# Designs tried in a protein design run: peptides against a protein of PDB entry 2YKT. Part 43

Target 1, 231 residues: chain A of PDB entry 2YKT
Amino acid sequence: SRSEEMHRLTENVYKTIMEQFNPSLRNFIAMGKNYEKALAGVTYAAKGYFDALVKMGELASESQGSKELGDVLFQMAEVHRQIQNQLEEMLKSFHNELLTQLEQKVELDSRYLSAALKKYQTEQRSKGDALDKCQAELKKLRKKSQGSKNPQKYSDKELQYIDAISNKQGELENYVSDGYKTALTEERRRFCFLVEKQCAVAKNSAAYHSKGKELLAQKLPLWQQACADPS

## One batch from the design tools (peptide; aimed at target 1 Y112 R188 R189 R190)

Design b2_p18_3_s2 (made by RFdiffusion4, then SolubleMPNN; from b2_p18_3, 11 letters changed)
Fold by OpenDDE base, seed 3:
Structure b2_p18_3_s2 (fold): chain B 231 residues (1-231), chain A 18 residues (1-18)
Amino acid sequence: as target 1 above (231 residues)
Amino acid sequence: SSLKKETEELEKKLKEAE
C-alpha cells in the first residue's frame, strides 16, 4: 500500500542518518583532527626554519659590508612569524568552533535518533493495528449479517465501521506522510549545521590568506631591491 | 548505496501509483 511504502521511506531516512551520515561525520571529525595536527607540525617546522634565517641575519649584521641585509633577513623572518600566528589563530577556531562542536553533536545524536525512530515506529504500528482491528470487526459483522434473517439490524453498525476504517486509514496516511517530512527535515538540519560550520572555517581561512598576502605584498618589493641598493 | 537505491525505487513506485 501507499502508506506501507511511505513508512519504508521514513525508516530508510532514519537508517541513512544513523548508518551512513553519523559514521561519515565521525570520520570527517577524525580527518579534521589529523589535518589540525599536520598544520601544527608545519607551524613547528616553520619556526625552526625562520629561526635559522634569523641566525643568518645576525651574521649579516656583524659583517662590515652586509649590515643592511641583516635587517632585511630579520624582516623576512618577522613577516613569516606573523603569518604563522594567524595560522595558529585559525587552528584554535578550527578546533573550538568546528571539531569540538561536531563531536558533541554526533555523540548525542545517536541516542536521539534511536528514540525518535522508535517513537515513530510505535505510533505507526498502533495506528495500523487499530485500523486492522476495525477491518476485522467489519468482516465479522458482514459474516453475521449474511447468516441472519434480519440483515437490516446490522446496517447502521456496518456504516459506522466503514466510516471508522476510512478515518483511520486517512489518519495513518497523514501520520506516515508527516513522519517522512519530519525525517527529511532532521536530515537537512544536520547537513545545514555542517555547512554553517564549514562557512566559519572558510572565513577563518580567508582571513589567514588575506593577512599573508598583505604582509608579503607590502614587504617583498623592498626586499627585492636590497641587493641593488647597497648602503 | 543500497539504501539510496531502495529509496529511489520506492519513490518511483509511489510516483507511478499517483
Scores: peptide ipSAE 0.020, ipTM 0.498, DockQ to the pose 0.027
OpenDDE base, seeds 1, 2, 4, 5: peptide ipSAE 0.014, 0.017, 0.019, 0.020; ipTM 0.541, 0.506, 0.511, 0.510

Design b2_p18_3_s3 (made by RFdiffusion4, then SolubleMPNN; from b2_p18_3, 10 letters changed)
Fold by OpenDDE base, seed 4:
Structure b2_p18_3_s3 (fold): chain B 231 residues (1-231), chain A 18 residues (1-18)
Amino acid sequence: as target 1 above (231 residues)
Amino acid sequence: SELKELTEQYEKELEEAE
């Protein structure tokens, strides 16, 4: 029946979220944590490199003929520090606004969806069973009426069962239809949440890249000229 | 926060579904 088909579709949406989406989201979070760790590693390694660059700048500043190059090397390290600060802000956002929130959500969602599906199934079954019972009673009544010497005795009861069946069938169809719409909305909401959180990360990433480009574009011409100038 | 609101919503709906 139409209601049975829609019921199957509804259950399949919940199952798809629970068995496909949520596991994939957990994997996404795990891959995100790995990416974060790698970026943190880059940050740490870069610090060591530019700290060593500062040391070279100190030596230049102590020299007789290369003092101005010391300032250049310090500026290079300072620009790196500023770029690094932007990266750290991006990483903080990546962790707190995406990974942590998704992790908490997916954990709660497993329990939520299980309970929601169970509730839907229980209510759907209850309505279906009530409908089946009324249909069975009508069938029994019709059999009794057909074998009776006075069929008119059962006419009022027959009408009552017909009305009850019609009402229960309509109620079941509406319930299943609403259930399907709700399930699709739940699925869409989860994808939208992911997209929105990823957009926030993208904005922070864009800020990092923009700041880096700006700082380097400003200073690089000065640094390139430093060796051409007389001591 | 959005997460807090979502958590409260999930908890409420979970209780209603149980």
Scores: peptide ipSAE 0.033, ipTM 0.565, DockQ to the pose 0.227
OpenDDE base, seeds 1, 2, 3, 5: peptide ipSAE 0.032, 0.030, 0.029, 0.045; ipTM 0.540, 0.653, 0.637, 0.688; seed 5 fails the geometry check

Design b2_p18_3_s4 (made by RFdiffusion4, then SolubleMPNN; from b2_p18_3, 14 letters changed)
Fold by OpenDDE base, seed 5:
Structure b2_p18_3_s4 (fold): chain B 231 residues (1-231), chain A 18 residues (1-18)
Amino acid sequence: as target 1 above (231 residues)
Amino acid sequence: SELKELTQQYLDELKKSE
């Protein structure tokens, strides 16, 4: 029946969220943590490299003929420091605004969805059983009427069961229909949340890249000219 | 019910994240 098919679809939506979406989201979070760790490693390694560059700048500053190049090397290291600071801010946002929030939600969601599905199943079954009972009683009544010398005695009761069946059928259909819409909405909400959080990450990433581009574009011409103008 | 409590917790967490 239409109601039975829609019921199966509804259960499948919940099943897909619990068995496919949530595990995949946990994996996504794990991969995000790995990515964060790698980027933090880049920041640390970069610090060592540019600290060494500063040391070269110090040597230039102590020289008689390359003093001005010391300042250039210091500026190069400083610009990199600023770029790395922006990366660290992006990583903090990535951790706090995406990973942590997703981790909290996915853990809570497992229990929520289990309870929601159970409630839906219980109510759906209850309505179905009530309908089946009315149908069975009508069948019994009709058998009794066929064996009776006065079938008209059962006519009013037969009409009552027919009406009850019609009403219960309608209630079941409406309940399952609403359940399906609710399930689809729950699924969509989870994807929308992921998209929105990724948009926030993208904005922060854009800010990081923009800052780096601006700083380097401003200073690079100056640095390139430094060797052409000896002291 | 357990569902009611879980629903409220979920909604509360949702609000915190928004």
Scores: peptide ipSAE 0.024, ipTM 0.579, DockQ to the pose 0.079
OpenDDE base, seeds 1, 2, 3, 4: peptide ipSAE 0.022, 0.021, 0.011, 0.013; ipTM 0.584, 0.604, 0.359, 0.413

Design b2_p18_4 (made by RFdiffusion4)
Pose (drawn by RFdiffusion4):
Structure b2_p18_4 (pose): chain A 225 residues (1-144, 151-231), chain P 18 residues (1-18)
Amino acid sequence: SRSEEMHRLTENVYKTIMEQFNPSLRNFIAMGKNYEKALAGVTYAAKGYFDALVKMGELASESQGSKELGDVLFQMAEVHRQIQNQLEEMLKSFHNELLTQLEQKVELDSRYLSAALKKYQTEQRSKGDALDKCQAELKKLRKKPQKYSDKELQYIDAISNKQGELENYVSDGYKTALTEERRRFCFLVEKQCAVAKNSAAYHSKGKELLAQKLPLWQQACADPS
Amino acid sequence: EAAMEELEEDAKAYAEEP
């Protein structure tokens, strides 16, 4: 009987994956694509900014008394080129290693999940029907206490076998369904962890490049007196 | 540590699943 409760829980897990998880995953992929389109806009504009800044650096390089300011502005642009490309690195860890892989898996999953739930429902129903029939045949013999004919005992053995088979099938089906759910959340967490490692390398690169150059920049227009 | 290994194994199994 708890078996029937477990049977409904299992159907519910497959339904939750197909109707909640995968659609939300489709939405997450769409947000990720918008995010990358936006990140591309920033990388482009950062280019225009830094070229405008180099132009100021060229002007200071050609003047009397401000040449070293020209050097400071060149270095600022250079630091940004080095930071940006550590960002472009985190960006491709986003496209090839997250968005593409998620899209690939969710594409195949619709057919896979529809087929797995269906196979499970058919197998569980077939085992249930065979058990009910064996029990009906036994009830017929028994109707027309510590005594059992040869044939009654054979039915009792068969019912025991089929009931054990049905309960194991439902028990294993539930464990499998929870595992299908966990695998999908685990893959999502892994893809995010990978993008996160590259975000750590990007931010670490920025901290050190600035920690190196920033004091010299702050000194360039200090009072020499 | 063991939980992290289990997470990586589950994610790998999902990635290789047809």

Design b2_p18_4_s1 (made by RFdiffusion4, then SolubleMPNN; from b2_p18_4, 12 letters changed)
Fold by OpenDDE base, seed 2:
Structure b2_p18_4_s1 (fold): chain B 231 residues (1-231), chain A 18 residues (1-18)
Amino acid sequence: as target 1 above (231 residues)
Amino acid sequence: SSALEEQRKLAQEYENRP
């Protein structure tokens, strides 16, 4: 029946979230944590590299013929420091605004969804059973009427059961329909949350890239000219 | 991967830096 089909669809939505979406989200979080650790590693390695560059700048500053190049090398290291600060802010956002929040939600979601599905199933079954009971009683009544010397005795009761069946059928259909809409809304909400958190990360990533581009664009021409103008 | 392990090591050092 239509109601049975819609019931199956509803259950499938919940199952898809629980068995496909949530495990995939956990994997996504795990991959994100790996990415975060890699970026932290890059950050540390970069610090060492530019600290070594500063040392080269010190040596230039001690020279008689390359003193001004020391300042250039120091500027390069300083620009790196500023870019690095932006990266750290991006990483902080990546951790706090995406990974942590997704992790918190996914851990709580299994229990929530299980309870929601169970509630739906219980109520759906209750309404179904009530409908089946009325249908069974009508069938019994009709059999009794057919064997009766006075069928008219049962006419009012027959009408009552017909009305009850119609009402219960409509109620069941509406309940299952609403259940399906609710399930789809729950699924959509989870995807929307993921998108929103990714947007926050993207915004901070854009700030990092913008700052880096700005600083390098400002200084690079100066650095490129430094060797052409020795003193 | 070995590369990932190295990055994790560096990350730990970074987190524990003074």
Scores: peptide ipSAE 0.020, ipTM 0.417, DockQ to the pose 0.019
OpenDDE base, seeds 1, 3, 4, 5: peptide ipSAE 0.018, 0.019, 0.000, 0.000; ipTM 0.378, 0.379, 0.313, 0.312

Design b2_p18_4_s2 (made by RFdiffusion4, then SolubleMPNN; from b2_p18_4, 10 letters changed)
Fold by OpenDDE base, seed 1:
Structure b2_p18_4_s2 (fold): chain B 231 residues (1-231), chain A 18 residues (1-18)
Amino acid sequence: as target 1 above (231 residues)
Amino acid sequence: SSALEEQRRLAQEYAERP
């Protein structure tokens, strides 16, 4: 029936969230943690490289003929430091606003969804059983009427059951329909949450890239000319 | 936009769920 099909669809939404979305989200979080770790590793390695660059700058500053190039090398290292600071801010946001928040929600979600599904199923079954009972009673009544010497005795009661069946059918259909909408909304809330958290990360990432672009665009022409303009 | 507001609302409802 239409109601049964809609019921199946409703249960499938909850099933999809519990068996597909949440496990996938856990994997997403795990991959995010790996990505964070790798970026932290890059940061650490970069520090070593630019510290070594500073050492080269010190040597230039100690020279008689290349002192001005020492300042250039120091500037290169300083720009890197500023870019790195921006990256660290992005990483903090990535951890605190995305990964932590998603992890907290996904850990609590299984119990919530199970309870929500169970509540829906219980009420759906209750309404279904009530409908089935009325249908069964009508069938019994009709059987009695067919064997009766006075079938008209049961006519009013038959009409009452017909009306009750119609009403209960409508109530069941409405309940299942609302249940389906509710389930879809639950799914959508989760995706919206993910999107919003990812947007925050994207914003911070954009800030990182912008800062790097600005700093390098400002300094790179100066550095390129440094050897041509000895002091 | 209305769509963006709805997205934010739904996200917040999930966020605030106990």
Scores: peptide ipSAE 0.351, ipTM 0.882, DockQ to the pose 0.908
OpenDDE base, seeds 2, 3, 4, 5: peptide ipSAE 0.026, 0.000, 0.023, 0.007; ipTM 0.617, 0.260, 0.595, 0.351

Design b2_p18_4_s3 (made by RFdiffusion4, then SolubleMPNN; from b2_p18_4, 11 letters changed)
Fold by OpenDDE base, seed 4:
Structure b2_p18_4_s3 (fold): chain B 231 residues (1-231), chain A 18 residues (1-18)
Amino acid sequence: as target 1 above (231 residues)
Amino acid sequence: SAEEEERRKLALEYALRP
């Protein structure tokens, strides 16, 4: 029946969220943590590299013919420090605004969805059983009427069951329909949340890249000039 | 846009639920 089909669809939405979306989201969070760790590793490794660059700058500053290049090398290291600070800010946001929040939600969501599905199933079954009962009673009544010498005796009861069946059928269909819409909305809320959080990450990432581009664009011509003009 | 507002609304509903 239409009601049964829509009921199956409703259950499938909840199952999809619980069995596909949430596990995938957990994996997404795990991959995010790995990405964060790698970027933190980059930060650490970069520090070592640019500290070594500073050492080269010190040597240049101590030289007789390359003193000005010492300042250039120090500036390069300083610009890197500023870029790295921006990266660290981005990482903090990535952790606090995306990963932590997603992790908190996904952890609670299994229980929430299970309860929601069970509630829906219980009510759906209750309405379905009530409908089935009325249909069964009508069938029994009709059989009794067919075997009776006075079928007219049962006419009023038959009408009552017909009306009850009609009302219960309509109620069941409406309930299942609303249930399906609710389930789809639950799914959509989760995707919307993910998109919104990812947008925040994208904005922070853009800020990092913009700052780096700005700083390097400002200084790089100066550094190049220092190499072109021998002392 | 209306679409963006709807997305934000739905995201917020998910965010605020227990």
Scores: peptide ipSAE 0.381, ipTM 0.904, DockQ to the pose 0.937
OpenDDE base, seeds 1, 2, 3, 5: peptide ipSAE 0.366, 0.370, 0.369, 0.365; ipTM 0.897, 0.900, 0.899, 0.898

Design b2_p18_4_s4 (made by RFdiffusion4, then SolubleMPNN; from b2_p18_4, 10 letters changed)
Fold by OpenDDE base, seed 4:
Structure b2_p18_4_s4 (fold): chain B 231 residues (1-231), chain A 18 residues (1-18)
Amino acid sequence: as target 1 above (231 residues)
Amino acid sequence: SAAEKERRELAEEYAKRP
């Protein structure tokens, strides 16, 4: 029946969230943590590299013919230090605004969805069983009427069952329809939340890249000039 | 935009759930 089909669709939405979306989201969070760790590793490795660059700058500053290049090398290291600081701030935001929040939600969501599905199933079954009972009683009544010498005795009761069946059928269809809409909305909310959090990450990433670009764009011409004009 | 508003509202509803 239409109601049975829609019921199956409703259950499938909940199952898809529970069995596909949430596990995938957990994996997404795990991959995010790995990415965060790798970027933190980049920051650490960068420190070593630019500390070594500073040492080269010290040597230049001690030289007779390359003294001015020492300052250039120091500036290069300092600019990259600032860029790495900005990266660290982005990573903090990435952790606190995306990963932590998603992790908290996904862990709670399994219980929530299980309860929601169970509630829906219980009520759907209750309405379905009540409908089936009325249909069965009508069938019994009709069989009894056909075997009776006075079928008119059962006419009013037959009408009552027909009306009850109609009402219960309509109620079941409406309930299942609303259930399906609710389930789809639940799915949509989760995707919307993910998109919103990822947008925040994208904004923070853009800020990081912009800051780096600005700092380098400001200094790079100066550094290039120092190379072109040897003292 | 209207789409962004809807997305935000739906996201907030999910966010508020325990």
Scores: peptide ipSAE 0.321, ipTM 0.888, DockQ to the pose 0.919
OpenDDE base, seeds 1, 2, 3, 5: peptide ipSAE 0.297, 0.314, 0.304, 0.000; ipTM 0.878, 0.884, 0.880, 0.359

Design b2_p18_5 (made by RFdiffusion4)
Pose (drawn by RFdiffusion4):
Structure b2_p18_5 (pose): chain A 225 residues (1-144, 151-231), chain P 18 residues (1-18)
Amino acid sequence: SRSEEMHRLTENVYKTIMEQFNPSLRNFIAMGKNYEKALAGVTYAAKGYFDALVKMGELASESQGSKELGDVLFQMAEVHRQIQNQLEEMLKSFHNELLTQLEQKVELDSRYLSAALKKYQTEQRSKGDALDKCQAELKKLRKKPQKYSDKELQYIDAISNKQGELENYVSDGYKTALTEERRRFCFLVEKQCAVAKNSAAYHSKGKELLAQKLPLWQQACADPS
Amino acid sequence: SEAESEAYTADLEEAAEE
């Protein structure tokens, strides 16, 4: 009887994956694409900014008394080129290693989940029907206490076997369904962890490049008196 | 966690072959 409760829980897990998880995953993929389109806009504009800044650096390089300011502006642009390319690295960890792999899995999953739930429902129903029929045949013999005919005993053995088979099938089906759900959440977490490692390398690169150059930049227009 | 992700990918590949 708890078996029937478990049977409904299992159907509910497959339904939750097909109707909640995968659609939300489709939405997450769409947000990720918008995010990358936007990140591309920033990388491009950062280019225009830094070229405009190099132009100022060229002007200071050609003047009397401000040449070293020209060097400071060159170095600022250079630091940004180095930071940016550590960002472009985190960016491709986003496209090839996250968005593409998610899209590939979710594409195949529709057919896979519809087929797995269906196979499970058919197998569980077929085992239930065979059990009910064996039990009906036995009830017929028994109707027309510590006594059992040869045939009644054979039915009792068969019912016991089929009931054990049905309960194991439902028990294993539930464990499998929870595992299908966990695998999908685990893959999502793994893809996010990978993008996160590259975000850490990007931010670490920025801290050190700036920690190196920033004090010299702050000194460039200090009072020499 | 990686093993579970690999098993899931294998299941998808097997389902696609059918």

Design b2_p18_5_s1 (made by RFdiffusion4, then SolubleMPNN; from b2_p18_5, 10 letters changed)
Fold by OpenDDE base, seed 2:
Structure b2_p18_5_s1 (fold): chain B 231 residues (1-231), chain A 18 residues (1-18)
Amino acid sequence: as target 1 above (231 residues)
Amino acid sequence: SRELVEQYLKELEESAAE
């Protein structure tokens, strides 16, 4: 029946969230933590590299013929430090605004969804059982009427059961339909939350990349001509 | 879609190789 099919669809939405979405989201969070760790590692390794560059700048500054190149090397190291600081800020945001919030939500969601599904199933079954009972009573009444010498005695009661069955069928269909819409809304809400958090990440990432681009665009022409300019 | 992302990444790789 239409109601049975829609009921199956509703249950499948909840099952998909619990068995596919939530585990995948947990994996996504884990991969995010790994990515954060790797980027932190890059920052640490970069510090060593640019500290070594500063040392080269110091040597240039101590030379008789390359003093101005020392300043260039220092500027290169400083610009990189500023870019790395921006990266660290982005990583803090990534951790606090995305990973932590997703982790908190996914932990709470299992209990919530289980309760929501159980509530839906209980009410759906209750309505279904009530309908089945009315149908069974109508069948019993019809059997009694067929065996009776006065079938007209049961006519009014038969009409009452028919009306009750029709009403209960309609109520069940409406309940299951609303349940399906609710389930789809729950699913959409979870995806929307993920998208919104990823938008925040994208904004922070854009700020990091723009700052780096601006700093390098400003200084790179000066650095490129440094060796051609007389001391 | 995944396909759209994969196509975009491929285009980026091709442009970076030039």
Scores: peptide ipSAE 0.008, ipTM 0.336, DockQ to the pose 0.017
OpenDDE base, seeds 1, 3, 4, 5: peptide ipSAE 0.006, 0.000, 0.005, 0.006; ipTM 0.333, 0.248, 0.332, 0.333

Design b2_p18_5_s2 (made by RFdiffusion4, then SolubleMPNN; from b2_p18_5, 14 letters changed)
Fold by OpenDDE base, seed 4:
Structure b2_p18_5_s2 (fold): chain B 231 residues (1-231), chain A 18 residues (1-18)
Amino acid sequence: as target 1 above (231 residues)
Amino acid sequence: MQQLVQEYEQELQKSAAE
């Protein structure tokens, strides 16, 4: 029946969220944590590299013919330090505003969805069983009427069952229809939440890249000219 | 989008409180 088909669709939406979306989201969070760790590792490794660059700057500063290049090398290291600081701020935001929040929600969501599905199933079954009962009673009544010498005796009762069946059928269809819409909305909410959080990450990432670009754009011409200047 | 997210958050909070 139409109601049965829609019921199956509704259940499938919940199952898809629970069995596909949520596990995938957990994996997404795990991959995010790995990404965060790798970026933190980059920051650490970069510190070593630019500390070594500072050492080269110190040597230049001690030289007779390359003293001014020491300042250039120090500036390069300092600009990088500022860029890395911005990266660290981005990572903090990435952790606190995306990963932590997603992790908390996905764990709560499993329980929520299970309860929501169970509630829907219970009510759907209740309405279905009530309908089936009325249909069965009508069938029994019709059999009695056919075997009776006075079929008119059962006419009013038959009408009552027909009306009850019609009402219960309509109620079931409406309930299942609303259930399906609700399920689709639940799915959409979760995707929207993910998109919104990822947008926040994108904004923070853009800020990091912008700051780096600005700092480098300001200094790079000076650094490029340093070797052309008379020593 | 923001409204849907807020509604979702509210529902989760309700469920957690139950």
Scores: peptide ipSAE 0.478, ipTM 0.917, DockQ to the pose 0.791
OpenDDE base, seeds 1, 2, 3, 5: peptide ipSAE 0.278, 0.023, 0.019, 0.025; ipTM 0.846, 0.606, 0.581, 0.571

Design b2_p18_5_s3 (made by RFdiffusion4, then SolubleMPNN; from b2_p18_5, 12 letters changed)
Fold by OpenDDE base, seed 2:
Structure b2_p18_5_s3 (fold): chain B 231 residues (1-231), chain A 18 residues (1-18)
Amino acid sequence: as target 1 above (231 residues)
Amino acid sequence: SSELVQQYLEELKKSAEE
């Protein structure tokens, strides 16, 4: 029936969220944590590299003929420090605004969805059972009427059951239809949440990249000319 | 939509408190 089909669709939406979306989201979070760890590793390794560059700058500053190149090397290290600070800010955002929040929400969602599905199923079954009962009673009444010497005795009651069945059928159909819309809305809310959190990360990532581009664009011409300029 | 997200968050919060 139409109501049965709609009911199956509704349950399938909840099933998809619980068995496909949420596990995939957990995996996404895990992959994000791995990415964060790798970037933290890059940060640490970069520090060592540019600290070594500073040492080279110190040697240049102590030299008789390359003193000015020491300043260049120090500037290179300083620009790196600033870029690194932006990366760290991005990582904090990535952790706090995306990963942590998604992790919290996916954990809470398991209980929420289970309860929502159970509530829907319980009410759907209740309405279905009530309908079935009325249908069964009507069938019983009709059988009784057919065997009776006075069928007219049951006519009013038959009409009452017919009306009740119609009303209960309509109520069930509406409930299941609304349930399906609700389920689809639940799914959409979860995707929207993911998108919005990812947008926040993207914004912070853009700031990191912009800062790096700006600093390097400003200084690189100066550094490129440094060896050509006499001391 | 942001509204849907906020509604979702509120519902989750409510569910967690129950």
Scores: peptide ipSAE 0.286, ipTM 0.844, DockQ to the pose 0.836
OpenDDE base, seeds 1, 3, 4, 5: peptide ipSAE 0.033, 0.009, 0.029, 0.007; ipTM 0.555, 0.334, 0.622, 0.329

Design b2_p18_5_s4 (made by RFdiffusion4, then SolubleMPNN; from b2_p18_5, 13 letters changed)
Fold by OpenDDE base, seed 4:
Formats: sequence, structure tokens, C-alpha cells
Structure b2_p18_5_s4 (fold): chain B 231 residues (1-231), chain A 18 residues (1-18)
Amino acid sequence: as target 1 above (231 residues)
Amino acid sequence: MQELVQQYLEELEKSAAE
């Protein structure tokens, strides 16, 4: 029946969220944590590299013929420090605004969806059983009427069952239809949440890249000319 | 879209409190 098909579709939406979306989201979070760790590693490694650059700058500053290049090297390291600070801010946001929040929500969602599906199934079954019961009673009544010497005796009861069946069928159809719409909305909300959180990350990432570009664009011409200038 | 997100979050919180 149409209602049965719609019911199956509704259940499938919930199952898809629980069995496909949520596990995939957990994996996404895990991959995000790995990415965060790698970026933290880059930060650490970069510090070592630019600390070594500072040492080279110190040597230049102590030289007789390359003193001004020492300042250039120090500036290079300082610009890197500023860029790195911006990266760290981005990473904090990535952790706090995306990973942590998604992790919290996915755990809560598992329980929520299970309960929601169970509630829907229970109510759907209840309505279905009530309908089936009325249909069965009508069938019994009709059988009794056919075997009776006075079929008219059962006419009022038959009408009552027909009306009850019609009402219960309509109620079931509406319930299942609404259930399907609700399920689809639940799915969409979860994707929207992910998109919104990812947008926040993207904004922070853009800020990091912009800051880096600005700082380097400002200083790079100066650094490029340093060796051309007479000592 | 933001409204849907907010509603989703509220529903989750409500369910967790129950």
C-alpha cells in the first residue's frame, strides 16, 4: 500500500542517517583531528627552521660586510612568527568551532535518532494495528451477516466499521506522510549544520591566508633589494 | 538555513536532557 511504502521510506531515511551519515561524520571528525595534528607538527617544525634562520641573522649582524642583512633575516623570522600566530588562531577555531562541536553533536544524535525512530515506529504500528483490527472485525461481521436470516440487523454496525476504517486509514496515511517529511528535514538539518561549521572554518582559513599574503607582500620587495644595496 | 540549524541543536539538547 501507499502508506506501507511511505513507511519504509521513512525508516530508510532514519537508517541512512544512523548507519551512513553519523559514522561518516565520526570519520570526518577523526580525519579532522589528524589534519589538526599535522598542522601542529608543521608549526613546530617551522619554529625550528626559523629559529635557525635567526641564528644566521645573528651571524650576519656580527659580520663586517653583511650587517644589514642580519636585520633582513630577523625580519623574515618575525614575519613568519606573525603568520604562525595567525595559523594557531585558525587551528584553535578549527578545533573548538568544528571538531569539538561536531563530536558532541554526533554522540547526542545517536541517542536522539534512535529514540525518534522508535517513537515513530511504535506509533505507526499502533495505528496500523488499530486499522487492521477494524478491518478484521468488518470482515467477521460481513461473514456473519451472509450467514444470517436477517442481514439487515448488521447494517448499522457495518457502516460504523466502514467509517472507522476510513478515518483510521486517513490518520495513518497522514501520520506516515508527516513522518517522512520530518525525517527528510532531520537529514537536511544535519547537512546544514556541517556546512555552516565548515563555512566558519573556511572564513578563518581565509583570514590566515590573507594575513600571510599581506605581510609578505609588504616586506618581500625590501628583502629582495637587500643584496643589491652596497654594504 | 541558520534557523534549521538552530532548531536541530535545540532538539538535540532537549533529547539529551530527557
Scores: peptide ipSAE 0.026, ipTM 0.539, DockQ to the pose 0.786
OpenDDE base, seeds 1, 2, 3, 5: peptide ipSAE 0.012, 0.005, 0.006, 0.005; ipTM 0.385, 0.228, 0.241, 0.336; seed 3 fails the geometry check

